# Peptides against a protein of PDB entry 5Z08: the designs that were tried, part 90

Target 1, 168 residues: chain A of PDB entry 5Z08
Amino acid sequence: RQKDEWAKKTSSLMKQLDWFIGEHLGAMLAAEELGGPVVGELMEIDPDDLSAGFNAHGKLKKATSQPDLDRRQRRIDDIWGPQDEQGQAHKRKRGADEALAASAEMRDLIEQLMNKLVEAGGDNSATYVEIPRESAAARFLVRSKVAMFHPNDARRLRLVDFGRDLDD
Target 2, 222 residues: chain B of PDB entry 5Z08
Amino acid sequence: GLPRLIDAIEEASKIPAKRRQTPIKPTIEKLTTHLYTHGASPDSLLRLADLLTLRNHLDQASLAAITRNLYPSSTVSDEVVLRFIGALGHGQLKPTLALQALFLRWLVMVYHLLENPGVLGQVYGVLFDLLDTAAIRPQLCHLLALVTRRKHVRPFRIQAILTLSRQTGGDPNLTGLLRVFKNYYPEIIVGDATKGRASAFKHPDPQWRQHLDEIQQRRSEA

## One batch from the design tools (peptide; made by RFdiffusion4, then SolubleMPNN)

Design b2_p14_1_s2 (from b2_p14_1, 10 letters changed)
Fold by OpenDDE base, seed 1:
Structure b2_p14_1_s2 (fold): chain B 168 residues (1-168), chain C 222 residues (1-222), chain A 14 residues (1-14)
Amino acid sequence: as target 1 above (168 residues)
Amino acid sequence: as target 2 above (222 residues)
Amino acid sequence: MDEFRLMIEEISRL
């Protein structure tokens, strides 16, 4: 029973996270990688948008967030787009591709960070993930106080252990 | 006159200081006095730009003194500008970074006298790529602040400034340049690393400006 | 950011 509830809760949260990454965060991270605004300073993530994505049973509500991705993508295109229609279409496609790439990078990074935390079995030295570059994803995790860099090596990132840090 | 002084300095610049028959310092002092009083014509300015930017046997103090007195009596040609831009960066044949900072400061102070301000816009990338060079960054950011147009504000350059700002602990000159970029694209977020004090890019030397204006005024009356 | 942090925090505690 507890394992099943835990598994359901985990699955629900993972779906929520995946949705958030795909529908909101990916485009913003892509904008940052492309030299746009830094994620988290402008976007009042309307908490209502995050809450609207999920029903009381943890099921993803259908993608009412597509319009917001399109609005954000339009905003990126409005900032950086060529003024000609053909250039705008090519740029929209590029922006969408970059958003997908950024979403994939964030998903992979979070997965690696979580896996390392589990594998480390409480050894903080073993919780570090080696990152190939300081990505917008990595920076976002640090700014969000979800991850931290190794004090002597900016290529090593670890998840904050929220279970331990609350007891200190 | 000024051409004869430049001739003497050009010849002396070919010879190591220890092998010169006569000290060059008195000739440099005459040159700087002449420049302070009358300014440099376009032709003289080009010759002086070559003396300042090309590797020769002149000492750093003499080069700095000439640069500090390099008042244009007229306009500044694209060729003169390009000599100074070509002298920027790292290399054994390039002037010292201290002298490069003086050249950038000079370009800021004479920006309004450029025959074609667009020439700096054409070399914008070259200037921008030097922002990592700490010794010239203050003057470089100031020059870029003057030169920047909407066409230069690109995503990769925004990211480069943001990254460099983080790496430098929020250099106020980079923050100032980012504010200039933000004037063209208000949606640029100046990150927490850039919440610091931005440079206002004030004129580097008000007295030099005033003296330049006096030299320029005398030409308009002649 | 806070909502994201809370979500990761909740996932990491599971």
Scores: peptide ipSAE 0.170, ipTM 0.306, DockQ to the pose 0.227
Fold by OpenDDE base, seed 3:
Structure b2_p14_1_s2 (fold): chain B 168 residues (1-168), chain C 222 residues (1-222), chain A 14 residues (1-14)
Amino acid sequence: as target 1 above (168 residues)
Amino acid sequence: as target 2 above (222 residues)
Amino acid sequence: MDEFRLMIEEISRL
């Protein structure tokens, strides 16, 4: 009975976490990865906002003002963007794909961090996950005080041990 | 000459690697060899900065190779500097953090060749706000150590570094930057959290420096 | 952010 209740509680929490990552956090992380605001400064980002892109201040680009920074973006758009109606559909699809990618990266990273914490058996040196890049996901985990970088190696990330910090 | 090599690479950069009729690698090798031998003029530097910082179809190895051989033959303009600064941070349209670290390293190594060193002081806030990005922090702290003046050492930035230093377990680069700040305000208490060994911000590549000096000497003789 | 931390903390204690 207690094991079944524990398993149900764990499953419920994992579902809630997965939902939160998929429905909210993924889009926000994708926005940060697109040069948007840092996660925690904006409450909600619409996937449609990801398609519009962000200015240098992390604010949604309004359609009308072509400032000189627009030359670089136009040059990028000239290289990568079909200018036609297919280009807007491609931008929306890209925004959705990026939100999905960010969600997947966050899920995978959390899973790896939790697995390493369990495997380490209390050895803090063994709790580090090697990350291929410093992603918005990794930074969010650090800002939220869920994870910490290795002090000497930014490629190594560990989960904060919430169990030990209560006994010290 | 260098302009023709840049032209060929610019055209190739518009085309996905799988759709190119000819491999670009031989042209990149010719470019890097030319840069190593002669350096890049201000005009060529601007064009190369655009190739390095704008999203295109060039592979990361090619971009890194160009960056590692980006010897200025003369001065570095504000426009070139601003291209690299504008490429920093998080964004799908931005270069990889690994490449950004190379750009920051390059800016450190060519700092003495800037036409206007004050340009980096004008964008100090932009640079400072990136200190939370661990992948570029070592080079960023080094650049900030060169750029920092009394006007930049503000209470909010002192507190930001102290907070970040605590959060990172005393990153030696942050401790090094705090020491630079302390030179302007000796009363800054670098607390026990920064008892770690501070980075000395030594030149990142002495051989690159020597070769740069050789290229620069040829300009003074001409 | 705080809710996210609490969720991870709760999962990590399980």
Scores: peptide ipSAE 0.186, ipTM 0.330, DockQ to the pose 0.240
Fold by OpenDDE base, seed 4:
Structure b2_p14_1_s2 (fold): chain B 168 residues (1-168), chain C 222 residues (1-222), chain A 14 residues (1-14)
Amino acid sequence: as target 1 above (168 residues)
Amino acid sequence: as target 2 above (222 residues)
Amino acid sequence: MDEFRLMIEEISRL
């Protein structure tokens, strides 16, 4: 009974994670890789704050008058709006392909991090995954406080051990 | 005017060169001449950024010629910047690395005209992750040297540059970027690999800068 | 972000 409940819970959580990666996070990570906003740094920014933009110092501009908001939203809609049917189809396809690639990278990285944590058997030195680059996925995991870089090697990433911090 | 030239090139860009009824080269020459004389408005810059960064049937020589003459008559919007940043890296749908190097060079040369220089700081990680791409590294290091602030100088990035510097045999552009980092954190130990020649990140094209200044001055007088 | 962290935390404890 307990093993079955555990297996069911694990399966449910994995499905939720996979859904979150595929439906939300992948597109945001792809946007970051395409030079869009950094995932999480902008999530803390109200959509209204995003519309206001940032000054040269990265501080939120005070929302000036409503008309500029509509013009920016219209521009975003015009930028992402119907170019000719073929150009939009190619943009949508490219965006979808990049989102799928980002989702796959995130899934693979999480899997590697979790596997290394299990394999290490409590040896913190063995928990590091070698990453080929600092991807949007890797950065997101670090920003989310889910993973940490090795202090002396930026190519080594490990999962944060959430179990130890509760027993101290 | 410039919008009509862009319209003609946009339409031609949808058609393979072998299937075009008229050669596009004369229209590209008219566009580049117009850009050289008058520069591009923010709206025209956005349209040109799309032509340069999106996959189309324009030849590399035409794309390079447009990029070399891409003088802003005004400011450069975040949207235009993000189009060029989004075009960076490896992929079949991305511009050639040679063209990407021209885009990075352009961003360096127009950095002072950005409506929001902070936009490049927001994509700092994306830019930093491309440092392993040798073909764009010189211009990328120069752009990062302009964009880098104290918040970007993190231990993991210091280590990444040091590692890449060792792997590249002490690329002078990486050494130059490490010197920029050291300005924020003097305690950064730049190992023996950095005893080499560092890039000074001088302006890539003084003549282009002078011509840009002339275009920008005409706007202030109007 | 917080929901994602909590999800990974919960999965890692399983």
Scores: peptide ipSAE 0.191, ipTM 0.329, DockQ to the pose 0.241
Fold by OpenDDE base, seed 5:
Structure b2_p14_1_s2 (fold): chain B 168 residues (1-168), chain C 222 residues (1-222), chain A 14 residues (1-14)
Amino acid sequence: as target 1 above (168 residues)
Amino acid sequence: as target 2 above (222 residues)
Amino acid sequence: MDEFRLMIEEISRL
């Protein structure tokens, strides 16, 4: 009985999380990746600061002219540039595709973070997920205090263990 | 006539108030009365824009009085607009922020009389970069709300407004400008920044508008 | 953000 209620509650929360990611967060993350507003507190950060990413402590790096910045800026210009009526339909589709991609990236990242936390069995060193890039999704998780970067390696992200931080 | 009044004020503006042979206040009062009754021609507007925007020895009360009575009798040229835009921001040679706020208010009130409204769109970046200046922000947001087109709504500007909105605790004028941005891109998720009270950007002076309309009508009948 | 954090926190405690 308690296990079934727990399973139902978990399933309900996962559905709510998936809905929140798909309906709200994905579009905001896509906007951030495209040099739009930072989701949450970091919406105060200059686009150059967004492009610079966060250090291992979640602080904005100084804008380094990284080639990936040029690709994002081009993508911004492609999405927000003057386009004819046919271009508007393509822009809406492209914006929807970016929101879907951001939603998928966030879902996958959360899943990996949760799986690593479970697999680590209490070894904090084993809880880190290797991220291929500093995404808007990764930054959002850090800003929301849900995840932390490894202090020495910004390519390693771990979920905050909300269960253990009560026992220390 | 108006040109002779402007000539007298231009000459007086070159001289410190303490060294003037005659008080300028009576000439300013004649100028403002003439402007209130007849408005200013395009040529007179340009000369008055230079008096208002260039550093001279005119007192702030006189400059404010001229600005409050700066009724165009016709259209407003790009050159006049650019004089006022060039006078915005921080600098020792620029007008006071209080006077800049009056210039922005004036541009809002005469926006429909611009020969080329697109000129403000060309200097959109200059206007936008001044949003951090609290003293001019209300009028600046109102002007930007009129000027903003789809081409101006860029990710970096969306972000900059959202940032500034948080830093200001949700300034209603910034929230109003974000709503204008959202009209061009409905997908802009403004989150909690738009939950606050937004400015409706109502006309700043209905009596001034009515008097402007009366001056404009007299020209169409002549 | 707070609601999102609470959802993740609640899921991670489960």
Scores: peptide ipSAE 0.186, ipTM 0.312, DockQ to the pose 0.246; fails the geometry check

Design b2_p14_1_s3 (from b2_p14_1, 9 letters changed)
Fold by OpenDDE base, seed 1:
Structure b2_p14_1_s3 (fold): chain B 168 residues (1-168), chain C 222 residues (1-222), chain A 14 residues (1-14)
Amino acid sequence: as target 1 above (168 residues)
Amino acid sequence: as target 2 above (222 residues)
Amino acid sequence: MDEFRLMIEEISEL
């Protein structure tokens, strides 16, 4: 019973996270990678928009088209794309592709960070993931206080252990 | 005249200070006095740019004194500009970073006298890539603020300056440059890491400007 | 950011 409830809760949260990454964060991360605004400094992620994404039963609510994210992505696309109609279409497609890539990178990074935390069994030295670059995803995790860099190596990132760090 | 003074300094610059038969300092003082009074012609300006940018045996104080008195009596050619740009960055054959900062400051102060301001736009990438060099960053940001056009504001440069701004704890000169970028792309958000006061890029030396204007005015009357 | 942090925190504590 408890394992099943835990598994359901984990699955629900993972779906929520995946949705958030795919529908919201990916586009913003892509914007940052493309030289747009830094994620989290300006976007009051309307907590209502995050909450609106999930029903009380952990089912994904139909993504209400966040018109503001689409507008921001459009603005970024309008800024850097060719001004011709074909160029705008190509730019929109490129922006969508970059958002998908950023979403995939964030998902992979979070998965690696979580896996390393589990594998380390409480050894903080073993919790570090090697990152190939300082990505928008990595920076976002650090800014969100979800992850931290190794003090001597900016290529090593670990998940903050929320269970341990609260007791110190 | 100025050409003869430059000749003497060029010859002295080939010889180590300890091996010179005559002190160069009096000749440098005559040169700087002449420059202060009359400015430098385009030809003289090019020769002086070579003396300032090429490795020679002149002391840093003399080079700095010449740079501080480098008033153009006329326009500044692309060739002169490119000599100073070529002298920027790290390298054993390059001038000291302190002298490079003076060159950048000079380019800012004479920007309105460039024969072709577009020449700086052509080397924009070279200038931009030097932003990580802390010793020249203030003057470099100021120059870039003058030079930047819409064509130079690219995603990778926006990201680079944002990253560098974070890494430097929000250098006000970088924040100032980001504000210039924002004028072309209002959607650029200068995040909380840049909550620092942006540099206003004020003229670095109002007295130097005034004296330059006096020299330039004499040319228009002649 | 805070909501994201809370979500990751909740997942990591499971």
Scores: peptide ipSAE 0.145, ipTM 0.301, DockQ to the pose 0.196
Fold by OpenDDE base, seed 3:
Structure b2_p14_1_s3 (fold): chain B 168 residues (1-168), chain C 222 residues (1-222), chain A 14 residues (1-14)
Amino acid sequence: as target 1 above (168 residues)
Amino acid sequence: as target 2 above (222 residues)
Amino acid sequence: MDEFRLMIEEISEL
């Protein structure tokens, strides 16, 4: 009975986490990966706002270098985007694909971090996951105080052990 | 010459690798050889900065190879600097963090050749706000160590570095940057959490420096 | 952010 209740509770929490990642966090992480706001500084980004693409006016204020950024964005748009209806559909699809990719990356990263914590059996050196890149997902976990980078290697990330910090 | 090589690479960069009629690698090798031998003029640097920082179909190895051979034959303009600064941070349209680290390293190595070193001071806030990005932090701290003046050392930035140092377990690059700040404000208590060895911010590549000096000397003789 | 941390904390304590 208690094992079944524990299994149900764990399953329910995992479903809630998956839902949160898929419905909210993935879009926000994708926005950050698109040069949008840092997750946790801005309120809920509507997925529809992601599909519209952040206007180039992400308010990096009037640094005098505005003309050069605008020229770059035009060149990028000239290289990659037909400005037509197909280009907007491609931007929407791209935004959705990026939200899905960010969600998948976050799920995978959390899973790896949790698995390493369990496998390490209390050895802090064994709790580190090697990350191929610093992602919005990795940064979010660190900002949320859920994870920490290795002090000497930014490619190594570990989950914060919430249970041990209470006994010290 | 260098302009023709850049033209060929610019045209190839518009086309996906699988759709190119000719492999670009031989042209990249010719470019990097030319850059190694002669360096890049200000005009060529700007064009190369665009190739390196704008999204195109060039592979990461080619972009890295160009960056590693990006010897200025003369000065580095504000426009070139701003291209590289504008390429920093997170975004689909941004270069990879690995390439951004190479750009920051390059800026450190060519800092003495900037037409206006003050341009980096003007974008100091943009650079400083990227310190939370661990992949570029070592080179970013080194660049900030060169750029930092008294006007940049503000209480909120001191607190931001102290907070980030605690969060990172005392990153030696952040400790190194705090030491630079302390030169302007000796009262800054680099707390016990920063007992780590401060980075000395040594030149990233002495051989690259020597070769750059050789290229620059040829300009003074001409 | 805080809710996310609490969710991860709760899952990690299970």
Scores: peptide ipSAE 0.161, ipTM 0.324, DockQ to the pose 0.240
Fold by OpenDDE base, seed 4:
Structure b2_p14_1_s3 (fold): chain B 168 residues (1-168), chain C 222 residues (1-222), chain A 14 residues (1-14)
Amino acid sequence: as target 1 above (168 residues)
Amino acid sequence: as target 2 above (222 residues)
Amino acid sequence: MDEFRLMIEEISEL
């Protein structure tokens, strides 16, 4: 009975987490990767807002035509190219694809972090996941105090052991 | 007047709440009302700074209420500033980190009233070394953004912020501070960790600012 | 963020 309740609770929480990642967090992470605002507050980023691109201040750029030569702006402009119906559809699709990619990256990263924590059996040195890049997902986990970078290696990320921090 | 209210609170602060003969709350309310209406003179500010920063038996709610109503009627002395700076960091004798954040916020809001803004520049290192303290980091970065001059922007501090920014997953306040640094040294490569939104360091409380301006204006007319 | 942290915390404690 207790194991079944635990399994149900775990399953429910995982579903809620998956939903949160897929419906909210993925778009926000994609926005951050695209030079948008940092995911610090539950800012509902409309996928349509992703399509508008972000200025150097992380604000939605109004479509002002001036070719700012900055490679980031070009990428945003290339991602968010001309407002023809096909371009808008392609932008929305690309925004959705980036949100899906960010969601997948976050899910995979969380899974790896949790798996390493379980596998380590209490060895903190074995809890680190090697990350290929400092992604928006990795940064979000650190900001959320869910994960920590290795002090000497930003390519190593571990889940915070919430059980130990209560006893200190 | 304000001095008598401070006297009463100082005496009450020496006594544990359970041993006080009279509730302190009504006196705190009178003090905060007076501060809201008239502000605090430099002498009163110093006394209040001591009450806020030194270990005593005042409750956190009272200390927070005083801090939220700590309107200077005139200037803020170096001594007052240094009391608040000395209260920052970790330690059993120091105010809570929540209260320290209020002190830093206060310093931001009264920065233009400092008799010597350079005093904060002199303690820049002390402030900078506290950036790892997450609870005060937002207000600390804001204060540092105001205080930072070219002389403070050193390679080791740039690297320290970059490192801390990575360790914090790109805290917007650290990114904001790096932008301030970049104003002095445009060549500062704000790494991928700083691709995120920087804090704009807006005034923490526009209503508080407006009320402060009204208090300060009354002084100029007197 | 806090809700997310709590979810992860709760899952990790399970």
Scores: peptide ipSAE 0.159, ipTM 0.356, DockQ to the pose 0.252
Fold by OpenDDE base, seed 2:
Order: structure tokens, then C-alpha cells, then sequence
Structure b2_p14_1_s3 (fold): chain B 168 residues (1-168), chain C 222 residues (1-222), chain A 14 residues (1-14)
């Protein structure tokens, strides 16, 4: 009975988390990856605003062709292509694809972090996940105080152990 | 007048709330009303800075209310500034971090009224070393953005802010401060951790600014 | 952010 209630509660929380990631967080993370506002400063980014890209100040920039933008920023500029109907449809689709990719990255990262915490059996040194890059997802987890970078290696991320940090 | 109100609050601040013969709240309300209407003279500002920064028996709501109405009628002395700076950080004798954030916000809003803005540049290291304190970081970065000069932008501070930016997941306020640094040294490689949105460090309270300007104008006409 | 943290905290305590 208690195990079944625990399993139901865990399943419900996971569904809520998946919903939050998919419906809200993914678009915001995609915006941040694209040089947009940092997640938590702007609660409501309209997906349509994601298609409008962000200036160095995190404001919606009109597509100014700056040539030296990094490949991802070039992809943002490509998302910001001409205001024709076909260009807008391609922008919307690309914005949606980036939001889906960001959602998938966040889900995978959370899963890895949780799995490592369980596997570590209380060894804090074994709780670190190696991240290939500093992503918007990783940064968000750290800002949310859900995860911490290794003090000497920003490629290693761990969950905050909310259960044990109370007893130390 | 304002000095008598401060006298009454100073005496009440020495006594725990439960042992006071009279509630202090009505006197605090009179003080804040007076400050809102007339502002505080340099002498009154110093006395109020002591009440706000020194450990006493005033409640946090009263201290916050005084801070929110701390309109200078004139200039802000170095001594007043140093009282607020000395109150920053961790310690049993220091104000709460929430109140420290209000002090930093106040310093940002009155920066143009400082008798000597250079005083903040002299304590730059003290301010910079507090950037790890998350509760005060937003206002601290804003103040540092105003205070920073070329002499303060050193390699060790650049590295420190980059490291802290990574550790905090790219805090926009740290990114904003690093952009200020980059204005002095364009060659600063803003790593991937700093590619995020920077804070624009806008004025914290436009209504407070407008009211301050009205108080300052009345003095120039007198 | 706070709601997200609470969700992760609750899941991790489980």
C-alpha cells in the first residue's frame, strides 16, 4: 500500500515535471540558448517572440545581419530571415524545433542527475554527471538551486541532495 | 521636528519591543511621513544610518520603512556611505541580508547625490568580495556597475566574476557587470557562461526618483 | 523557478 502510494505520487510528480518542461520551460530555455532572456527574468516568452531573436541586451532584435555571429547565432539569424510568409513559417517551425530540443535536453539531464544521485548511495563524488557543454538547461538547474557545478570542473553537474543536507 | 522623532526612536531602539512602555510604530510612521515630505538633512541621515546599520531592537518592518523613505534633502556624506558599506556581509551584528539589499538599492538611487563618489571606489574590493552573497548580488552588481573604473578592472577580478558566473549558472547581474568591465577592456573574452542576457541596471524605482527630484528642487529654491 | 525546485526536491526525496 505505501509503495503503491509512493509510486503514484512519483508518477504524478514526473508527469507534472514533464508538462512544465514541455509547455513552459522548453521555449524559455530555447530562447536563452539563442541569446534571449535568462529563464526566470521573463516568465512569459511568447513562442512568437522566440522567432524574433534577441540582441546582446536580451531584447528582441530585428534581424541585423552581423556576419561574425557564431554558428548557433547564425541559425538565429536564419530564423530571423526575410518577413515573407514562407520565412515566418520556417521561423515558427524552427522555434518549435528548438523548444522541443531544449525540452528533451532538460528531461535527459534531469534523468541523468537523478539516476546518478540514486547510484551514488551517498557518495557525493559519484553524483556528478558529465555535461558536454554549459547548456541553458544546466544553467537553469543551477540558478534554480536544484543542481551545482563541481567547484573545480564546470563540466560536472550534480543534484543538490535535499535529504542529506539537512543532517550535516 | 525630525531631530525629536529620531531622538524618540533612538531611545526606543535600546529597549526590546516587549519591554517598551509605548508602541514605537506611531513614531516610525511620523518619521517616515516627515522624510517623505521634507527629506533628511546630512546630520539626520547620519543618525538614521546608525539606527539602520547598528544592532538594536527595532523590528525589520520599521527599518525597511525608514530605508524606503530615506530621501536626502541635500548631499550624502562619506560617513553615511561608509556606515551602509560597513553593514554589508555576514555576521551576527550585521543587518539582515534583506535589509542590506535595501541599503545597496538606496546607494544606487542616491549615487548622484554623494559628496564624494570616489569613496565607493576606495571600498571597491570590499563590495566586490561580497558578490558570492546571492541575496545582495543584484543590487551589489548595479552599484558596482556605477562605481567601476579602469583601475578596478583587474585580471583577478575578471577571473573571479567569470568563475562566479559559471557557479551561479550565468547570473544576469554578473553578466551585466562583466559587460561594464568589457567597456574598459574590450579584449575580455566573455566565455560561454556570459553569453546570456545581461542586466541593464535600470533605475530600481522611477517613482522614488521622481519624488527625490521634487525634494531636491524645493531645497534649491529655499 | 521556485515551483520547479520544489518539484525536483519532492521527487528527489522520494
Amino acid sequence: as target 1 above (168 residues)
Amino acid sequence: as target 2 above (222 residues)
Amino acid sequence: MDEFRLMIEEISEL
Scores: peptide ipSAE 0.164, ipTM 0.338, DockQ to the pose 0.253

